# Peptides against a protein of PDB entry 7UQJ: the designs that were tried, part 337

Target 1, 160 residues: chain A of PDB entry 7UQJ
Amino acid sequence: PELYQNFNITPPRGVLFHGPPGTGKTLMARALAASCSSDERKITFFMRKGADILSKWVGEAERQLRLLFEEAKKHQPSIIFFDEIDGLAPVRSSKQEQIHASIVSTLLALMDGMDNRGQVIVIGATNRPDAVDPALRRPGRFDREFYFPLPDVKARFKIL

## One batch from the design tools (peptide; made by RFdiffusion4, then SolubleMPNN)

Design b2_p28_8_s3 (from b2_p28_8, 12 letters changed)
Fold by OpenDDE base, seed 5:
Structure b2_p28_8_s3 (fold): chain B 160 residues (1-160), chain C 160 residues (1-160), chain D 160 residues (1-160), chain A 28 residues (1-28)
Amino acid sequence: as target 1 above (160 residues)
Amino acid sequence: as target 1 above (160 residues)
Amino acid sequence: as target 1 above (160 residues)
Amino acid sequence: MLAEIAETLAHLGVTKEALEEALRKVLE
């Protein structure tokens, strides 16, 4: 935060972790959540699965997303981690169910509505970055992407 | 790999991890993937959930399986780990949806099509080995089965 | 067991782990399962996800819950861990599908049917304790609740 | 929290020390 303020750099609003399954994206997100809360700096970490948002909150997914972002803002500094975000925000297709389009639109609006103070960061993880709506991958949303290569064992154990 | 080549032993194409949930099957698969890659020999680890293949890739599950095996072959030596494989390959029933039968058939064909060079290993994990189609448990497919007992603490810590 | 028998204290039947996602609830449940089994006393640990019970066992979720509790009783002392239990046992609503109400009712009945000998403990984990049916949070069911605060890194690393 | 959890699960033979050790090993 301070570094971004000092340099007048807009902190990233969103970070996309992408790479093959089992590359440690979820583990890294948890490690980040752990690293961000020092005795001096408490960061609130929220974790959701993309598929869980759709299945657990049938008819209320939009509301749950709003509540999540409101809660994250209330507990800032905070990280919202969406695991398997491709399940939540698939590429828009003309064949896409209206419900999916609505959830994606809600997520877009929520990310756009985030304060530029960078006190809330959204991390998405996916095995299929190309299955994520390109609109989410624009500046001001998931503006940074980290490729998690199929870890070399060393890279996997460094992430472990 | 080398050990199997040196002994003229056909490396197992598939390993089935089975046992109660939370016995560390997924962790062991990850640890194996990590242990098998040295500085000199990088193993590529692919992880999929059985249920995710069905739900995330509605209508494209077969294609995604083919792509997964092609990618694993391209990045050999590699491990494909199917977590919760009983969700992907349930026992064939007369009441089974045609889609499930097709996915199972595709997985069978992909495992049969694996080159005997043992450079791609498939690990399946299930809590319900009897819920996995017996055709997958034949030689040349999941030909080795490891029971993960409810770990005695010591066994869990040995797997950890 | 012995301590509760000696003090005529009814051991908790259920423990609810609640707190923000990634706070280590699942890890703690696994650690507990590991700590409770000594060389002399083997505890059987069963793990289920709430959403998996609904999705993997369409039409058989109740039967699978019964089987799970029967198996836990057969392998006592045992722990049943329900991760993301809010997916299994949402707050009852008038709009709730009859299937969900039936699963919740089955879980309630199974917890009530547990022998007070404390040889089977149920641990539920949720990020949303308020989304869990209050009936599950009554005495004789999930009668103890542990809040997993957003760990201060030190608290997370102390739990780690 | 570990102490409270251990106390709650003491009937299973859970000690704080065993829980701490288990956590360490789960994380190795």
Scores: peptide ipSAE 0.014, ipTM 0.199, DockQ to the pose 0.280; fails the geometry check

Design b2_p28_8_s4 (from b2_p28_8, 12 letters changed)
Fold by OpenDDE base, seed 3:
Structure b2_p28_8_s4 (fold): chain B 160 residues (1-160), chain C 160 residues (1-160), chain D 160 residues (1-160), chain A 28 residues (1-28)
Amino acid sequence: as target 1 above (160 residues)
Amino acid sequence: as target 1 above (160 residues)
Amino acid sequence: as target 1 above (160 residues)
Amino acid sequence: MLEELAETLAHLGVTKEKLEEALEEVLK
């Protein structure tokens, strides 16, 4: 809060972790969740998997997203982590347009509806940023991107 | 490559990692991908989860598999890792025959269509090799199998 | 077995691991499976993910659960681990009632049908115990609950 | 990356040091 308030910087709403599989995206998200629990401020960490939301909640995914964001808002400060977000919000393909478009539209609306002063950060992780709907990668949504390179053997020893 | 060429051994197209959950199958696949990526030879590592392909791409899974194999071929040398491959290619049960049979048939055709000289290795991981369609476990497909025993407590410390 | 027999304690049929994401529930389940497999007693470890059962086996999930429990019974002593069990047995919501109610009803019946002397333990893991059908959390089912707090930095080193 | 992430999450009270400690812990 104080750093962004002092500099009049709008805090990022969404952070996209992208890179090859096993590069530590989920590990980093878990490390963040751990770091958030140690301090005087308990950050609530919500983890969901994109494909699980789509599969578990066929016809109810939009409602579950709304409930998730309301829960995150209720428990501020909070982090919502979507693992494999390309499973939740794939690039709109011509054949699956309606179901995926509805879920994506809901996620877009929820991210847009987050207060700029809200202490809710959404982290998406994907192996394929190009498979994520470009609408999610716009300012006010996943507007920060962190690339997780394949660690060279030496850098894997540093991330491991 | 060189080891198989020197011995006139057809390089395996597919390797099945099987064993109890948490035995390091996914970790080994990732370690292999890292070890094979030297500074001079970037091996492209593609990871997919069987259930995610089935759930994300209902009616498009076949196309996504084709695209994955084409991408892997384009970025040779490459490893395609299917985590929980029993989720992608379950043993054909009488009732779900059509959807699963189509995906399995596509995967079989893609594995059969890989050039013997192709620098694409497919690694499947499963906890239940008997739940994988036997057609995938035939020569020219997942014809090499590695059992990952439950590491004794001491061996887990070596894989971690 | 012996400890529960000696104390006339009915062995728990089901154990619920619950806590924030990344708190080590899956790791603990795997560590338990490894620790319980001594040279003399091979414990068979079955791992399933709740959402994967629901998505892979649309209309056959009940049968797959039955087969899983029969397989676990056949390979006693055994552990069945359901990762993200809230994906398999969500709290009955008004709209998805029928499909989820059928799977939940089958899981309830299977847990109730386990012999009190059976050497099959069911471990469920969830981030949201309140999202698991309360019927699963009753005596004779998941009647033991272990909370996995976000380990403080120091306590995660002990669970790992 | 950790520094940039800590900066990104600084308003949540996440520090680079805490991320490093948490990573070391998850990695141990």
Scores: peptide ipSAE 0.036, ipTM 0.238, DockQ to the pose 0.299; fails the geometry check
Fold by OpenDDE base, seed 2:
Structure b2_p28_8_s4 (fold): chain B 160 residues (1-160), chain C 160 residues (1-160), chain D 160 residues (1-160), chain A 28 residues (1-28)
Amino acid sequence: as target 1 above (160 residues)
Amino acid sequence: as target 1 above (160 residues)
Amino acid sequence: as target 1 above (160 residues)
Amino acid sequence: MLEELAETLAHLGVTKEKLEEALEEVLK
């Protein structure tokens, strides 16, 4: 919080990690969870997979998202990491009333409902940023994007 | 694709990684996804857990498998990695109409329906190859098997 | 088994790994699964996420837990690792008939039903031990607890 | 912690050294 306030930077509500598979998106999220957790400031890290929320909670996915965000808020500072977020919030095609359109709408509403205080950060990771609903990539949602390039074989030995 | 064509090797549709827990099956699958991905040719990596497909999608698991394979085909070259695939496709016991027999049948059909062009590789990982439905281990499905021995301590330092 | 008998120590049925996110709980569980597996004695490692069991198996979660424990018993020596176990067995609030109270009860019964022979170890990992149902933290269940402190940046380079 | 964990899991043939090695393996 203070760092962003000092620079007049609105703390990102949402950060999208995108890039090819195996580029370290999930690892970076874990590293962030770790680095942000100090003895003085424990960040609570919530990890979910997008496909997991969509699939596990048929009929309850929206409620589980709400509960996740409430818990993150209760335990702030918090990071909510959605791995494979394109599995949760696929691009809305005009042709298909996506069975899970309500889940996407709920996620949008939850991200919009977050305080600008930067106490809860949502990180989404995807291999396919263009498969993520563009509504999630708007300001106040996943408005920061980090591209994870393919490390050449040598650089990967440093990350793994 | 070309590598397998050059060697007159039918590209494996399915590769079964099996071996004791912690032998690096999941890591190898990720390493493969990364090593096969170049700046010029990005391989799309889909990771799912077998138990996750079976469990998350009660009533929709078959559809999600279909969608997964369609997406993999759309984003080819692709790797579909099923971790803990025995959780998805347990051995059919003659005595139990497995509640999820339809899911296994769907996976079989999806693997059979794949083009021989090697643009989508399915990797299944299991600690228990004998717990995987033998129908999945037939030619044209998981017809290549890689045993991951317990690396002695030294050999794993090379893969990890 | 023999080591605990020699020391008159009741082998832990359940071990709770708790600590801040990213402290290596999941890694340790994997390392355990690997280190306990030798050529002579293969430990079967079952990994599940708590939220995954609860969510994936709405209506079948109890059965899946039973099957998991039966499989672990069949493949003993075994480790069952529940990552994010607080997602499976949250603290029972008196105010909410938790929709999944039956799942928690099933897990309790399964842990109680385990033989004291230490052939199946259950490891639960959580970032929030106080969010785990206290009934799980009783003797004969998750009665051993390991706190994973935040490694300072330097110590984590040794564990990660 | 590794020592205590190794002691706790000694009945599984877990040693501190094996845990350290396995951690190093999982971390690489």
Scores: peptide ipSAE 0.010, ipTM 0.172, DockQ to the pose 0.265; fails the geometry check
Fold by OpenDDE base, seed 4:
Structure b2_p28_8_s4 (fold): chain B 160 residues (1-160), chain C 160 residues (1-160), chain D 160 residues (1-160), chain A 28 residues (1-28)
Amino acid sequence: as target 1 above (160 residues)
Amino acid sequence: as target 1 above (160 residues)
Amino acid sequence: as target 1 above (160 residues)
Amino acid sequence: MLEELAETLAHLGVTKEKLEEALEEVLK
C-alpha cells in the first residue's frame, strides 16, 4: 500500500496467471494466500473455480460474483483468485453465448467498478489465456500477466 | 534418468496413482514434480483433470491431449499428471461410449507413441482404478501402479 | 483420540468449515490431515468434492458415499473431507430434488450410522453454509462449525 | 517471477521472501 501510494502507481486490479497446467499457478495463488496471512498484515484470500461458478450457480452466478466482490471489498486487503478463469469467462463467440455473456459482463463490470485505490486484487489463472475473453485482459482489469512456463522451461529460465 | 539408464530399466511411461480420494495422490504428484525439480534439473509438470478435458474440450479433447503430449515432449523431462483419469478414460462399456472411446483411443495412441527413452512420465490419479479403461493399464502405458492407502494404512506402511 | 477419551468428550462426527471461498478451508483440511499424520499416528485423509460425487457418479453417488465411509471406518483414524459440500448436499427444496435428496439422505444415514467412538471425522467445506441441507448441520452430523473468515477478518481474529 | 510478483503485490505487503517461504511450505 505505502509503496504504491508513495509512487502514485495505480495498483493492478487484476493479475492473470497463465501457462500450461501444473506449472504452479494454483500453487502460487495458494502461496500468495499463505504469504498474505502473516501476523502483521493478513490479506483476505478468496478462491473460486470458473467452472464451479458456472455449474453451481446456474442463474445465480452473477449474484455470486457480486457478493464475492462485495465481500472482498469489505475485507480488503483482499485477493480474489479465480482458478480456471477461462471456464468462467470464455471468449464470447462460443456457442454457450448467453449465460457466459451475462457472467462475463458482470465480471467486467465488477472489475471496472473496483476503486483503483482499493486493496482488492483479482488473480485469474488459466491454461489458455487466449480462451479468456479479451475484454478481461484490458487495462484496469487483468492488466498484469504472469506466464508460468513449464518447469523445464522454468529450469532454463530460473523462474521458480 | 541416470538411475534408469544405469540399470537398463525402461522407465515407466505411465504411473497410476490409485487409492481412496484424499490419500494424497495429487499431493504426491505435486511433491514428485517438486522433488524432481532440482536447481540443476527442473522437471516440467503438467496437470490436467480428466473431467475437465472431457467437459471443457468437447470436440477438442483429442487435440488438447495431443498438444499436451507435444508440449511435454518439447519440455522434457516432464510429468503429465492426469487427476481423476477415470473421468477421461472410463471403461469403454459405459453408455457414453463414442466420445470417450475417441479420447481414450487418442490417449492410448499418445502413450504408445512415447519414446521409451523419452523423459516424459504420465501420472494418472484415480480413486477407481477399475473404472480406468484396462487398455491404459497395460505395459507401455500405465504399467506402474501405486496404491495410495488411506493414511491410517499409510501409518502402517510408512508410505508418506 | 486420547484427549477425547480422557475428557469423555464425544468427538465431533462432522466439522463444517464455512466461510468465503479461498479463506483456506481446503488448505486447513489438508494441513489438518498433514499435522495429524505423525510418524506414530497417521490419519487417513479422504478428499472428495461435492460436485464431483454428483457429476461423476450419477446413479452411483450413494454407493460411492457408502464405500467412502466404509473405507474411512476401515482405516480409522480417518478424516473425510468434502470440499464444496453444498454441491453434494444442497437444500432439499432445490429443483434438482430427487437425485440430491437420495444422496443427502445417504450422507445423513452414513453420518448417523457412525459410532461416536469411531475415529472418523467428516469435514465439510462450504462457502455457503446456508446452502447445506440443515439436516446435515444437526447434532451428531456437522455439529461443529468453523467459520473461516476472510483473512482480513482473520487478521482481526487471529484465527489462522 | 517471484520478485516481480512480489513487486506487483507489494502494496498488499507481499515480499519475495514470504512467497519463497510460502512456496516451500506448500511444496513440503
Scores: peptide ipSAE 0.036, ipTM 0.234, DockQ to the pose 0.326

Design b2_p28_8_s4 (from b2_p28_8, 12 letters changed)
Fold by OpenDDE base, seed 5:
Structure b2_p28_8_s4 (fold): chain B 160 residues (1-160), chain C 160 residues (1-160), chain D 160 residues (1-160), chain A 28 residues (1-28)
Amino acid sequence: as target 1 above (160 residues)
Amino acid sequence: as target 1 above (160 residues)
Amino acid sequence: as target 1 above (160 residues)
Amino acid sequence: MLEELAETLAHLGVTKEKLEEALEEVLK
C-alpha cells in the first residue's frame, strides 16, 4: 500500500498468471500470499479453482463469488486466487453461454466493484489466456499479465 | 493414542476442517499426518478429493469408499483426508438426490462402522460446512469441527 | 543422457506413478522436475490434469495433446506430467468408448512417436493403475511403474 | 523409492539429494 501511494501507481486489481501448465502459477500465487504476509501486515489468501466454482455451485456460483469477494474485502489486505480461471470464465461459447455468461458477468461486476484503494488483489491462473473471456482482461480487471515461461526447475524453485 | 487413553477421551472419528478457501485445511491435514507420525508410529495418510470420487467413479464411488476405508483400517494408524468433502457429500438436493444420497449413506455407514478404538481418523475439509450433509456432522462422524480462519501466510507456514 | 548412452540403456519414455491418493505422486513429479534442472541443463516441466484435458478441451483434447508434446519436444529436456491420468486415459468403457478411445489413441501415438533419444519423459500419476488403459502400460509407453506406498508422513516428507 | 527414481532419472541429472532438496522446496 505505502509504496503504491508514494509512486501514485494504481495497485493492480487483477493479475493474470498465464503460461504452460506446471510453470508454477499456483505455486507463485501461494508464495506471493506467503511473501506478502509481513509481520506487520497479514495478507489473507483465498483460493478457488475455476471449474470447482462452476461444478460445485450449480446455480449458486454467483452467490459464492459475491460471498468470496465480501469476505476478501472484510479481511483486507487479501489475495483471491482463482486457479484454472479459464474453467470459471471461459470464452462465451453458444451452448453453455447463458450460465457461464452470468458467472462471468458476476465476476466482472465484482472486479469492477473493487475499490482501487482496496487491498484486494485477484490473481487468475490459466494455461490458456485466450480461453479467458476478453472482458476479464480489460483495464481494472485482469489488467496485469504475467507470463510464466516453462520454468527451469530452478526458476520454479525461485518462484518457490 | 496414549494421551487419549490417559484422559479417557474418545478419540475423534471425524474432524471437519472448515473455513474460507486457502486457509490451509489441506496443508494442516498433511501436517497433522506428518506430526502424528513418529519413528515408532507411522501414520498412513490417504487423500481424496470429494468431487473426484463422484466424477471419476461414476457407479463405483461406493465401492471405492469401502476399499479406501478397508485400506485405511489395514494400515492403521491412518488418516483419511477428504478434501472438498462438500463435493463428495453435498446436502441432499432433489435432482441429484439418489446418487449422492447413496454415496453419502455409504460414507455415513463407513464412519459409523469405524471402531472408536480404531486408529483411523477421517478429516474432511470444506469451505462450506453448511453444504455438507448434516448427517455427517453428527456425533460419531464429523463430530469435531475446526475453523480455519483466513490464515496469515505465516500461519500457513506454521501449518506446514 | 550421458549415463544412458554409456550403459546402452533406453531411457524410460513413460513413468507411471501409482498408489493411494496423497502419497506424494504429484509432489514427486514436481520435485523430479526440480531436481533435474541444473544450472547447465534446464528441464522444462509440463503439468496437465487428466480430467481437465477431457473437460476443458471437449473436441480439442487431441489437438492439445499434440501441441503439448510438440512444445515438450521443442523445450527438451522436458517432463510431461499428467496428474490423474486415469481421468485422461480411463480403461475403455462402452458408453464413453469412442471419445476416450480417440484421446487414448492419440496419447498412445504421441508416446510411440517420441524418439528413444528424446529428452522428453512422460510421468502419469494415478490412484488406479487398473483404471489406466492397458495399452498405455506397455513397453515404450508407461513401461516403468513406481508404487507410492501410503507414505508415512516421514515417508511423504522423504518423498517430499 | 527416491533412490530408484533418481537412478531412473539419473540421465536427467537427478540425484536423490536433489530430489530431497526439490521436494523440500516444493513444500515451501
Scores: peptide ipSAE 0.010, ipTM 0.188, DockQ to the pose 0.315; fails the geometry check

